# Designs tried in a protein design run: peptides against a protein of PDB entry 3J47. Part 75

Target 1, 121 residues: chain A of PDB entry 3J47
Amino acid sequence: IRLTNQLKSLKGLQSKLKDVVEYLDKVINKELPINHTILGKLQDVFNLLPNLGTPDDDEIDVENHDRINISNNLQKALTVKTNDELMVIYISNLVRSIIAFDDLIENKIQNKKIQEQRVKD
Target 2, 69 residues: chain B of PDB entry 3J47
Amino acid sequence: YEEKEESNLAATKSMVKIAEQYSKRIEEEKELTEEELKTRYVGRQDPKKHLSETADETLENNIVSVLTA

## One batch from the design tools (peptide; made by RFdiffusion4, then SolubleMPNN)

Design b2_p18_4_s3 (from b2_p18_4, 10 letters changed)
Fold by OpenDDE base, seed 5:
Structure b2_p18_4_s3 (fold): chain B 121 residues (1-121), chain C 69 residues (1-69), chain A 18 residues (1-18)
Amino acid sequence: as target 1 above (121 residues)
Amino acid sequence: as target 2 above (69 residues)
Amino acid sequence: SEAYELNLQLLEKLRELL
């Protein structure tokens, strides 16, 4: 159940990201005017999204005009905050994984010791 | 747009709650590690197993939180 | 920062077990 829910959430996120990319491409190609409301919502979504460490976002921030810089600074700050949060989650998961591995190793050692005792018997 | 903003706000609140839960989970993981250490010194399997199970549960919860966030 | 420190402690304990 939990895994299924995670998969569903991931799929939803993927679909949303695809939609965002498509929208951004249309804006870049001047097929659609810049809709500030959509951009604001997208920004909110990105602020909620953990910093997907795609390094490419850093280069895009440099070229866009001064007004975009303030929005970009806020977006960057929000992205940094999100990245920090994601980093904490990542580290926590890593720590848990390491603990689990330690337990597995200890269990294996104990099992080996038990087997050796049985052979002596 | 307004509905999306509301949803984003709710998600942000959820993230704050997740952070608090994460802090609690980290503490639980520390307790488990201490119990494992104690079990290693005492040579009893039962406390170690319990610690391992609790650590695994904490890990699972964190993974779900990350995926949900 | 606090969470990070806690994680470090956990890592250290894990290292001692290894």
Scores: peptide ipSAE 0.457, ipTM 0.834, DockQ to the pose 0.021; fails the geometry check
Fold by OpenDDE base, seed 4:
Structure b2_p18_4_s3 (fold): chain B 121 residues (1-121), chain C 69 residues (1-69), chain A 18 residues (1-18)
Amino acid sequence: as target 1 above (121 residues)
Amino acid sequence: as target 2 above (69 residues)
Amino acid sequence: SEAYELNLQLLEKLRELL
């Protein structure tokens, strides 16, 4: 359910991003004025949908995000904030994972020592 | 889409809280690592286990934070 | 930045454990 909702949200975001891109293209072409509401909504979406991706996935999106952020200072700020939060979360997860691995390794070493002691006995 | 937007808004608010929680979790993780180190030196399983458990809890919290973000 | 530094320290401690 949560994953499905996330996918749906991502699809919605993708659609919105497409709409924003189309809008931005129209603005660049002077066909339409800058729609601050769309940009604000996009920023909200970006803030709401942190790229859970690896930094590598974020790089591709960051270029797009940067382009969007250039268009909207608020979006940039939101993107930066989101990126920072995501980075913190990512690093925290990595750290926790590493700690867990260290504990596992230590447990394994201890188990090995216990086994070796049993063989000596 | 509207439900997702609402969920995202809630997530964003949660993310701010998560950032604060993250700082705390990082500190907790450091404490756990220190306890693990102490346990390695003392050779007592209990402190090491406790550190490991705390690290796992910190990891879980971070994962939940990532999922909520 | 502070969180990052803390994470780095944690990583360093983990590295020492490995």
Scores: peptide ipSAE 0.467, ipTM 0.849, DockQ to the pose 0.022; fails the geometry check
Fold by OpenDDE base, seed 2:
Structure b2_p18_4_s3 (fold): chain B 121 residues (1-121), chain C 69 residues (1-69), chain A 18 residues (1-18)
Amino acid sequence: as target 1 above (121 residues)
Amino acid sequence: as target 2 above (69 residues)
Amino acid sequence: SEAYELNLQLLEKLRELL
């Protein structure tokens, strides 16, 4: 469900971005008038997006780690952080699986011992 | 799409919590391993079961964290 | 790093159980 929702959101975002690009191209080509409402919404989206476009700010402020999605240099740093977090989660899952297997093995050994004792009786 | 966006926002908030929870989960996993070791030596099923349950809970939390990340 | 070390310890304990 969560993965499906994420995929749906990404697809929706992609479609919306495509529509915006198409609209902007039409406006640039003077095929359509400038829609101020759409531009305002787009500006809001850009403001909500971590500063994607300005190449100059080398100082990636470490605080906004969480946003996996969109763009450039800040996104790269955020992506690295996200990757590290994913790695930790992966390793943790592996460890849990190993512990579960160990318990299963021990249970199996105990069951075998019980069966052997029953056969001797 | 809106529901997914809300879910993603919730996931992002959860990621912050995951860092804190990770340390706790690691400790819980260690405790489970110790209980398994004790069970291996003592032959007591109860500590082993508890360790297994804690390990499972930790695994589930990690899976949820991965899905949120 | 600390989390990775803990995970390594868990793996080692598991190895001992095997």
Scores: peptide ipSAE 0.452, ipTM 0.845, DockQ to the pose 0.018; fails the geometry check
Fold by OpenDDE base, seed 3:
Structure b2_p18_4_s3 (fold): chain B 121 residues (1-121), chain C 69 residues (1-69), chain A 18 residues (1-18)
Amino acid sequence: as target 1 above (121 residues)
Amino acid sequence: as target 2 above (69 residues)
Amino acid sequence: SEAYELNLQLLEKLRELL
């Protein structure tokens, strides 16, 4: 469900971006007037996008570093941080799984010992 | 699309909480490992079972965190 | 980094159990 929603959102964004590009091309070609409302919203979106330039080390606000979804350059640094966080989560899951397996093995050994004692009695 | 956007916003808020929970989960996992070691020395089944259950809970929380990320 | 170190410690403990 979550992955499906993410995919749907991404597809919607892609479609909208395509429409914007097509609209901009028509405006450049003087085929259609500029829709000021759409352009204003697009400008707002671009202003909210992280700077696509080489991130200066100083522009990485600590709060933005934890978010996976930010655009390419600052997004690259943020992506690295997100990858590190995901790796930590993955390793933690692996450790939990191993602990669970260890406990299962120990339980099996104990059960075997109990059965052997019962056979001797 | 709107429902997904709302879900993503909720997930983002959850990620902040996940970072805090992660530190706590790591400590909980460490405690479970210590209990397992103690159970091996004592040879009692009950402490080992409790450690296993806590490890499973920690694993589940990590899986939820991965799904939310 | 701190979380990574903690994870390594957990892995080491798990290895000892195996």
Scores: peptide ipSAE 0.469, ipTM 0.848, DockQ to the pose 0.020; fails the geometry check

Design b2_p18_4_s4 (from b2_p18_4, 11 letters changed)
Fold by OpenDDE base, seed 5:
Structure b2_p18_4_s4 (fold): chain B 121 residues (1-121), chain C 69 residues (1-69), chain A 18 residues (1-18)
Amino acid sequence: as target 1 above (121 residues)
Amino acid sequence: as target 2 above (69 residues)
Amino acid sequence: SEAYELNLELLKKQRELL
């Protein structure tokens, strides 16, 4: 289920990115005005998927230095947030593993004591 | 795509909640380890078992959180 | 930071068990 959802999201993002590129090309050529609705949807997608910045989008954004800086800062902030979340998860798993290891050691010690008692009997 | 987006949003909200509860979970894990230590010194098996079970539950919840992220 | 500190304490407890 998760893998399938990820694949579907990637396909959707790819299609959207293609549409954005086509739109941006038309805007650059002064064939169409800036579509605020498309930009809003793109922003929403980036907010939900901070790592989806394709290098091509970064290159297109480079011409709009101010927007690029804002977009890059937002992407960086989202990346930092994601990294923090992953770090918390990693530490939590490590702690659980340590506790499980402690329990294993205690169980081994108890088993050894039981065996020693059986040998004395 | 829309269903996946909604699921991702829900997962993100869940992650925030997990982060908030993280400190509490860490404290619970510490308590379990302390009980295990005390049980080791007292020679009683029952408190150690309880601590181990609580630690396992905490680990399982973290694994589920990682898989959901 | 707090998570790291907790992990350090757990590691210390593990060492005591060994």
Scores: peptide ipSAE 0.439, ipTM 0.830, DockQ to the pose 0.018; fails the geometry check
Fold by OpenDDE base, seed 3:
Structure b2_p18_4_s4 (fold): chain B 121 residues (1-121), chain C 69 residues (1-69), chain A 18 residues (1-18)
Amino acid sequence: as target 1 above (121 residues)
Amino acid sequence: as target 2 above (69 residues)
Amino acid sequence: SEAYELNLELLKKQRELL
């Protein structure tokens, strides 16, 4: 369900971006008038996008380090944060797996002891 | 699309909570391991079973966290 | 760093169980 929703959102975004590109091409070619509403929304989206330019090391707000990489430079910093979070999750899963294996081994040892006692009897 | 966006926002908030819970879960896992060690010395199955169950729960929570990220 | 240390401890515990 979550993956499907993410995929749907990405597909919607892709379609919208394609439409915008097509619209911009038509405007450049003077085939259609500029839709001010669409352009305004697009400008807002671009302003919300992390700056794709050379990362000045100083503008990495600490708050953005923990979020998912959306765009290349700020996105790179966000990617690092996302990677750290994923690593934590991965380690946690490994720990759980280890505990589960420990329990399995102990159960196996106990079962073996029970079987040995039954053979003696 | 709107439902997915809302889900992503909820997931992001959940990730912050998960980070806090992760530290707690690590501690809980350590406690389970100690109980398992104690059970090995006592030779009783019951404490070991409880440790295993807690470890499994911790693992499940981590999997859910991964699926949410 | 802390996560790596925890992972190492878990691996050690697994090795002791084996």
Scores: peptide ipSAE 0.464, ipTM 0.841, DockQ to the pose 0.018; fails the geometry check
Fold by OpenDDE base, seed 4:
Parts: C-alpha cells; structure tokens; sequence
Structure b2_p18_4_s4 (fold): chain B 121 residues (1-121), chain C 69 residues (1-69), chain A 18 residues (1-18)
C-alpha cells in the first residue's frame, strides 16, 4: 500500500513536473506569466518526494528538484529541506549500521577468544 | 494523487520530527558505542550486548524514520 | 553537520574495533 502510494505520488509528481517544465518553458518564452500556484504545487511535490524514500528516486528527483529549484526559490527551499531530511536519515542509518557492525566485530572477537580458550584448555 | 499529497504532507511533518529524533538517536548511538567500548575494556559481555542491542534499535528506528520520511 | 560528525566518530570506533 505505501509503496503503491509512493509510486502513484511519483507518477503524479512526474506528471506535475512535466507540467511545470512546460509551464516554465512557456514563461521563459513569455507566453504565460509565472504561475505561482504551479510552483507551489511543485514545491509541495518536492517536499513530498523525500517521503518516497529511495535514494535512487531521490537522485532522479534531485535533478528535477534542482531544475525546479532554479525556477522557484520556494521549490529550492523545499528541495533543500528534503535533502537535509534525507541526509539526516541517511546519516542515521549509517550510524546504526556502524554500531551494528561494531557489535558484530565484538561478537566475532569474543567468539575467537572463546575458541582460543578452548584450544588452550 | 490527493491522498498521496496528504501522505506526503504528513510525511514531511514526520520528517521534521524524524530529523529531531534522528539527532537524538545519533546521540543515543554514540552513547551505545561508548558503552560498547567500555564493555570491551571491562570484558563484560552484558554491557556490550546491551550497547549492541541499543545500537540496533537506534538503527531500526532510523530505518523506520527513513521509510517514514 | 552534527550527524556527520557523529558518523565520523562511529566510523573511527569501528576502525578501532577492527
């Protein structure tokens, strides 16, 4: 369910991003005024993107986010916020992994000591 | 899409909370690592195990936070 | 930044364990 929702959100985001890009192109071409609502929605999408939780998706989204961020300061801010959150999560996971690894190493050391003691006995 | 947007908004709020929690968890992990180090020096299995377990719990919480973010 | 520093410390501890 969550993954499905995330995929749906990504698809929605992708569609929205496409729309935003199209809109931005029109704005650049002076065909349309800057639509703040679209930018806001895009920013919201970007803020939501971190919730999609896969770095690979985030990388693709980050590239899009960077492009969107260039277009809108708000979007940039949201992207930065998202990146910060993702970074925190990533770091936390790394820290936990490191701790777990340390424990594993300690366990291995203990096991080796036990084995060595058995050999000495 | 609307449901996802709502979910994303909730997730964003959760992410902020997660960031705060993460900072706290990082500190907890550091404490656990210190306890593990202490346990290594003392040669007491129990403190090391406890530290390891706490580290694992912290890791799990971070993973959950990442998944929730 | 703080999280990064913590990770670095943890990494150092891991290296010490190795």
Amino acid sequence: as target 1 above (121 residues)
Amino acid sequence: as target 2 above (69 residues)
Amino acid sequence: SEAYELNLELLKKQRELL
Scores: peptide ipSAE 0.462, ipTM 0.843, DockQ to the pose 0.020; fails the geometry check
Fold by OpenDDE base, seed 1:
Structure b2_p18_4_s4 (fold): chain B 121 residues (1-121), chain C 69 residues (1-69), chain A 18 residues (1-18)
Amino acid sequence: as target 1 above (121 residues)
Amino acid sequence: as target 2 above (69 residues)
Amino acid sequence: SEAYELNLELLKKQRELL
């Protein structure tokens, strides 16, 4: 459910970005006038998601390394934090798997000892 | 879309808390493994079982964290 | 880094169990 919601949000953002690019191309080609309302909404989106859709903001050190921002610059800083979190989760899962495996091996050894005792009796 | 964004924000806040708890869970898992090793030498299954149960709980919490991530 | 080290120790324990 959560992954599906994240994927839906990502698809929605992708569609919106595509629409913005198409609109900007039409404005540059003088096919459409500059729509201030669209620009205002885009600015609001950028304020919520720093550096989304601005290729030039690659250099802004977004202080919050911790939040996964979909925007490439903030997303890059956020991606580093997310990568660290994912790495910790991965390591934790691996550790749990190792412990579970150790228990399985111990159980197997015990079962073998029980079988050997039964054969001797 | 907005509901999903709110859910993602809540999940991110939860992840920060999970990261703090994760360090403690790793420590608990290490302790469990040490007890399992000690139990293996003593030949008593009970301490090993307790360590295995703690390790399983730690694994389950990590899986939930991955699903929440 | 600490989580990685812990994972390495767990892997060593698994190898000892095998």
Scores: peptide ipSAE 0.455, ipTM 0.841, DockQ to the pose 0.018; fails the geometry check

Design b2_p18_5_s1
Fold by OpenDDE base, seed 1:
Structure b2_p18_5_s1 (fold): chain B 121 residues (1-121), chain C 69 residues (1-69), chain A 18 residues (1-18)
Amino acid sequence: as target 1 above (121 residues)
Amino acid sequence: as target 2 above (69 residues)
Amino acid sequence: SKWAEELEKYKKEVLEKL
């Protein structure tokens, strides 16, 4: 299920990217104005998929460069946030593992003491 | 696409909730560890067992959180 | 990726202690 959903998302992204490219080509050719809705949807996709860094958008005019930079910054920020969350989860798991290990050590020590007492009897 | 967006939104909300629960679980884990330390000094096994059980529950919750993320 | 690597190192250390 998860893999299938990821694949669907990837396919959707690919389709959207194609649409964006086609739209951008039309904008470059002055056939269509900049569609804010497409940009919003693209931003949403980037928010959902932080790794979708489209490096190739850097070639657009200076005004678009600033907006692209803002979008990239937002994506980077979201990626950092996600990484931080994952790190917290990892640390928590580590702490739990350490506690479990300490309990195991204590149990082993107790078992050893019990065995030593049995040998003395 | 809309179904996926809804799923992602739900997942994000779940992650926020998990983060809050995680913070609480970390505190509970610390308390249990302190009880284990006290039990080592007193020589009473029962408090140590309780601490271990709570630590295990905390670990399980973290694993579920990782799997959900 | 760095986070994942650190997690794997931790897992290995825990396994070595068991």
Scores: peptide ipSAE 0.417, ipTM 0.829, DockQ to the pose 0.018; fails the geometry check
Fold by OpenDDE base, seed 2:
Structure b2_p18_5_s1 (fold): chain B 121 residues (1-121), chain C 69 residues (1-69), chain A 18 residues (1-18)
Amino acid sequence: as target 1 above (121 residues)
Amino acid sequence: as target 2 above (69 residues)
Amino acid sequence: SKWAEELEKYKKEVLEKL
């Protein structure tokens, strides 16, 4: 479900970006007038995703470094944070697995003791 | 798309919280293991079960955190 | 597979302590 939602969001974003590019090309070619409503929405998108629209903005905002950035440049800083989070999750999963294994071993030992008692009996 | 975006935003916020809670979860897992050890020594099955359940919950939370990440 | 092997080793060590 989560991966599907992420994929859907990415596809939607890609489609929107394509539409924007096509629109901008038409405006540049004087085929269509500038639509203020579309520009406003685009600005809103850029404000929400500052790194998507400015591929040349290499400024890693340290404050936004912790935010999952879909944009490639901010994604580098965010990638570090994401990597750290993934590492924490990985370690946590390992620890849980170890605990579960310990419990399994204990259960096996108990079962063995029960069997030994039954044989004595 | 909007629902997915909202979910991703929520997940991102959750990741920050997960980082803070991670240390606590590790300690909780350790406590469960200690209870299991104590149960092994005392022969009480109930504390061991509780420790196992807490460990499982900690694991599940970590998995959710990873999936959110 | 390597992870599984390591887990099995750990399991054996725990069993030996028990």
Scores: peptide ipSAE 0.390, ipTM 0.835, DockQ to the pose 0.011; fails the geometry check
Fold by OpenDDE base, seed 3:
Structure b2_p18_5_s1 (fold): chain B 121 residues (1-121), chain C 69 residues (1-69), chain A 18 residues (1-18)
Amino acid sequence: as target 1 above (121 residues)
Amino acid sequence: as target 2 above (69 residues)
Amino acid sequence: SKWAEELEKYKKEVLEKL
């Protein structure tokens, strides 16, 4: 469900971006006037997006390094953070699995002891 | 689309919380192991079962965290 | 895989104690 919703949102965004590009092309070609309302909303979106700017600007704001993929350079830093988080989750799952196995083993041992005792009786 | 975005935001917040909860989960796992050890010594199956259940819950939370990530 | 092997060893040890 969550992944489906994310995909739906991304698809919606993609469609909107495509429409904007098409609109911009038409405006450039003088076929249609610029929709100021759409452009304003798009500008707002771009302002909220991390600067997709040139690779050379070292201003990887260290603070956002931990947050998920918004823009390419920031996205790389975010990807690293995501990888670290995934690693932690993986380790946690492993630990839980080990504990579960330990319990299973103990249960099996107990069951065997009970069975052996029953055979002796 | 909005519902999905909200879900993603919630998932992200959950990830942050997962890191905090992870330490707690590790502690819970240790407690389960201790209960198992106690069960071995005392022969009480109930504490061992409880430890196993706690471990399972910890695992489930980790899985949910992975699915959310 | 190594972890799985270790888990199996642990299971064996537990079984032996039973």
Scores: peptide ipSAE 0.365, ipTM 0.833, DockQ to the pose 0.011; fails the geometry check
Fold by OpenDDE base, seed 5:
Structure b2_p18_5_s1 (fold): chain B 121 residues (1-121), chain C 69 residues (1-69), chain A 18 residues (1-18)
Amino acid sequence: as target 1 above (121 residues)
Amino acid sequence: as target 2 above (69 residues)
Amino acid sequence: SKWAEELEKYKKEVLEKL
């Protein structure tokens, strides 16, 4: 559910960004007037999400190294943080898997002992 | 979309909490393994089962954390 | 991803022990 919601939000953002780009292109080409209301909302979004929608900045700055990916420029730093978090999760899962395996082995041994005892009886 | 965004924000906050509790979860997993080891020597099935269940719960929590990250 | 590769290796090792 959470992953699905995140994906939906990302898709929605992508669609909106595409629409904005298309609108901006039309305004630049003087095909449509500037919609001040839309621009104001976009500015608000940019203020809340630093460096969001700066397509020309190929440089992903590490400003929020310890946070989850907020924007593409912040994405590099955020990617490093995300990788570290994923590593921790991976190690945790590994440990759980080892424990589960140990339990499985023990269960198998116990079952074998029970079966052997039944044969002797 | 808004509901999803809110859910993602909540998930992010939860990840921080999970990271803080991660060490505790690891210790709980170790305790379960120790109980399993003891069960092998005593021949009691019940303690081993309990340890296995706790380990599974710890694993599940880690998986949820990964999915949230 | 390097992380993903390491995870896969670990998974394989666990499976071999099972």
Scores: peptide ipSAE 0.431, ipTM 0.838, DockQ to the pose 0.017; fails the geometry check

Design b2_p18_5_s2
Fold by OpenDDE base, seed 4:
Parts: structure tokens; sequence; C-alpha cells
Structure b2_p18_5_s2 (fold): chain B 121 residues (1-121), chain C 69 residues (1-69), chain A 18 residues (1-18)
């Protein structure tokens, strides 16, 4: 269920990102304005998900270049935050793995000592 | 899509919480390692086992965090 | 997935030491 939902969200995000790219291309070509509401929603989505993509801009406004840069910076910041979180999780997993291995090694050593003692008896 | 988005949002919030608790978990892991070291010196199998179990639990929590992320 | 792969590599290295 959770994985399926994540996949669905990812697909939805991918579709939305595609739409945003298409919109951005249209904006670059001066065919369509930037939709601030979509960008804001996209930013919110990116804030919520590490690699969440760009919303579709329905409104054509040429003055929005600076706002687009701000939006991109925010998206980048969100991506960085997500990367940092992933890194922390990774490090935590590594630490736990190391501890688990240390315990396994110690258990193995103890088992070996028990076997050696049995051979001496 | 909305349900999945909500689930992802919840997962992301959980990841943030996990990240916030990460430093604490690292410290707990260090404490477990110290207990393991103490158990090695004392030769008490039970404390060592407890440390191992706690380390495993910490590992499991990290794995769950990764899966949530 | 990349971090997961790295974690897997680490686990394999630990297994080799065990």
Amino acid sequence: as target 1 above (121 residues)
Amino acid sequence: as target 2 above (69 residues)
Amino acid sequence: SEWAKELEKYQEEVKKKL
C-alpha cells in the first residue's frame, strides 16, 4: 500500500513535472505566462518530497523571471534538504550495521572460545 | 494521487522527525557500543546480548526510516 | 536507490569482516 502510494505520487509528480517543463518551455518561448500558484504548489510538493518536480504554469506573465529564479532556488533548497535527510538516514543505517556486525563478531568469538574449551575438555 | 501525496507528505514528515532524532539515535548507538565493550570486559553474556538487541532495534529503526524516506 | 546500494556495499564489507 505505502509503496504503491509512493509510486502513484511519483508518477503524478513526474506527470506534473513534465507539464511544468512544457509550461516553462512555453514561457521561455513567450507563448505562456508563469503560473505562480502552480509554482507555489510545486514548491510545497518539493518541500514535502525530496525530488518532487515543477508545477504547470497556466498564466503568461513575462515579468516573472525573478520569481522563477526564486522558485528554482527554493526547489534547490528543498532538494538539498532532502539530500541531507537521506544522508543522515544513510549514516544512521551504517552506524547500526556496524554495531550489529560488532555484535556478530563478538558472538562468533565467544562461540569459538566455547568450541576451544570443549576440545580441551 | 491525493492519497499518495498525503502518504508521501506523512512519510516526509516522518523522515524529518527521524533526522531530528538521528543525533539521539547515534548517541544511543554509541552507548550500546560502550555497553558491549563493558560486557566484553566483564564477560557477562546477558549485557552483551542486550546491547546486541538494542543495536539491532536501532538498525531496524534506521531501515524503517530509510524505507519511509 | 543509490544510497541503498552504498548501504548494501557497506553491509557486504561488514559481512566479509565477520
Scores: peptide ipSAE 0.453, ipTM 0.845, DockQ to the pose 0.018; fails the geometry check
Fold by OpenDDE base, seed 2:
Structure b2_p18_5_s2 (fold): chain B 121 residues (1-121), chain C 69 residues (1-69), chain A 18 residues (1-18)
Amino acid sequence: as target 1 above (121 residues)
Amino acid sequence: as target 2 above (69 residues)
Amino acid sequence: SEWAKELEKYQEEVKKKL
């Protein structure tokens, strides 16, 4: 379910990105005016997904390169943060597994003692 | 798509909270293990069981956190 | 993938101790 939802979100994002590219191409070709509502939604998406590096069409090329670099840096930072979180989760799972194993060992020892007592009786 | 986005956002917020609580959960897990050790020495099964249950809950929370991540 | 492999190794080590 979760993986399927992630895949669906990724596909949706890809479709949206394609639509944005097509729109931007049309704007560049002067076939369509800039739609402020679409631009605003795109900005919101970029604010939520800072690393996607889709340059807002309206800002001048030079600032776009720096912004793309900033976006890439932010994406990298978010990726590092995600990796750190995953590492913490992994360590936590390991610790929990160790505890569960310790309990299993204790249960086995107890069962062995019970069996030994039954053989003596 | 929107439902998934909302779920991902909620998951991300949960991950931040999990990161903050992770240290505390590790400590709680250690305490449970210590109680289990003490129970092993004292021969009381009940404290050991409680420690095991708490450890399991901590693991589940970690698994949920990983799945959310 | 690397993280998953490490987790798998850890699980195998735990299984060997049991």
Scores: peptide ipSAE 0.423, ipTM 0.843, DockQ to the pose 0.016
Fold by OpenDDE base, seed 5:
Structure b2_p18_5_s2 (fold): chain B 121 residues (1-121), chain C 69 residues (1-69), chain A 18 residues (1-18)
Amino acid sequence: as target 1 above (121 residues)
Amino acid sequence: as target 2 above (69 residues)
Amino acid sequence: SEWAKELEKYQEEVKKKL
């Protein structure tokens, strides 16, 4: 399910990127105005997908190179954020495992005490 | 695609919430461990069980967070 | 790795108490 959703998102992103490229080409050719809605959706996609920047996108628009770089930096920042979140989750799981182990040890100690009491009786 | 995007957005929000709750969960885990320590001293099983249950809930939430992440 | 080491240390402490 997750992989399928990721693949679907990737395909959707690819399609959207293609649409954006086509739109940008039309804008460069003065055939169409800038579609702010598409740009907003693209930003949303970039916010959700940290590694969407392909190196090939850097060649397309020299004037937006700074924006592309900003987008790539933002994507990198989002990737770092995702990594940090994964790290936190990992640490949390480890902590829970430690607690569970502590409880197991305590249970074992209690069982041993109970057994010792039974031997004394 | 839209449903997946919504799911990813929800997951991201959940991750932020998890990060905020992480500190709280750690504290709750410590409290449970303290209760277990106290139970070891008093010899009462009930507080230890409660601590164990809280720890398990914390673990489960972390697992869900990992799966969402 | 550090977490794993701490876990191992904890396990050893538990073993000493048993």
Scores: peptide ipSAE 0.394, ipTM 0.835, DockQ to the pose 0.013; fails the geometry check
Fold by OpenDDE base, seed 3:
Structure b2_p18_5_s2 (fold): chain B 121 residues (1-121), chain C 69 residues (1-69), chain A 18 residues (1-18)
Amino acid sequence: as target 1 above (121 residues)
Amino acid sequence: as target 2 above (69 residues)
Amino acid sequence: SEWAKELEKYQEEVKKKL
């Protein structure tokens, strides 16, 4: 369900981006007037996109360390955070798996004992 | 899309909480394992079952966390 | 929602030109 929702959101974003491109092409061709509202929103989106191109400005604002990497540099920092979170989740899953296996083994042992008792009876 | 966004936001908040809950869940899982160990010795099936169920719930929560992540 | 409305307006403008 969650993965499906993420995929749906991504598809929606892709469709919207395509529409924006088509709009821009029409504006360039003078077929449609420039929609200032759409352009403004597009600019906002670009401003929210981490600057992929200029590596130099070192001021990685510390606050955004926690947010999902859209762009490469921010993406690296976010990738590290994501990796740490994934690692924790992985360890947790392993622990749960071990416990589940232990229980399975115990259940098998119990079942064997029950079968042995039934054979003796 | 909005529903998905809301779900993702909730999932992210849940992940932070999951980190804290994870430590608690590990402890709970350990306790259940001890109960299973005791149950193996005492021959009581009920504690073992409870431990298994708790382990499964812990696993499910971890899987959901992984999927969110 | 606001973005969606703007997109819809754009689509309507496109349709009018067609």
Scores: peptide ipSAE 0.350, ipTM 0.791, DockQ to the pose 0.024; fails the geometry check

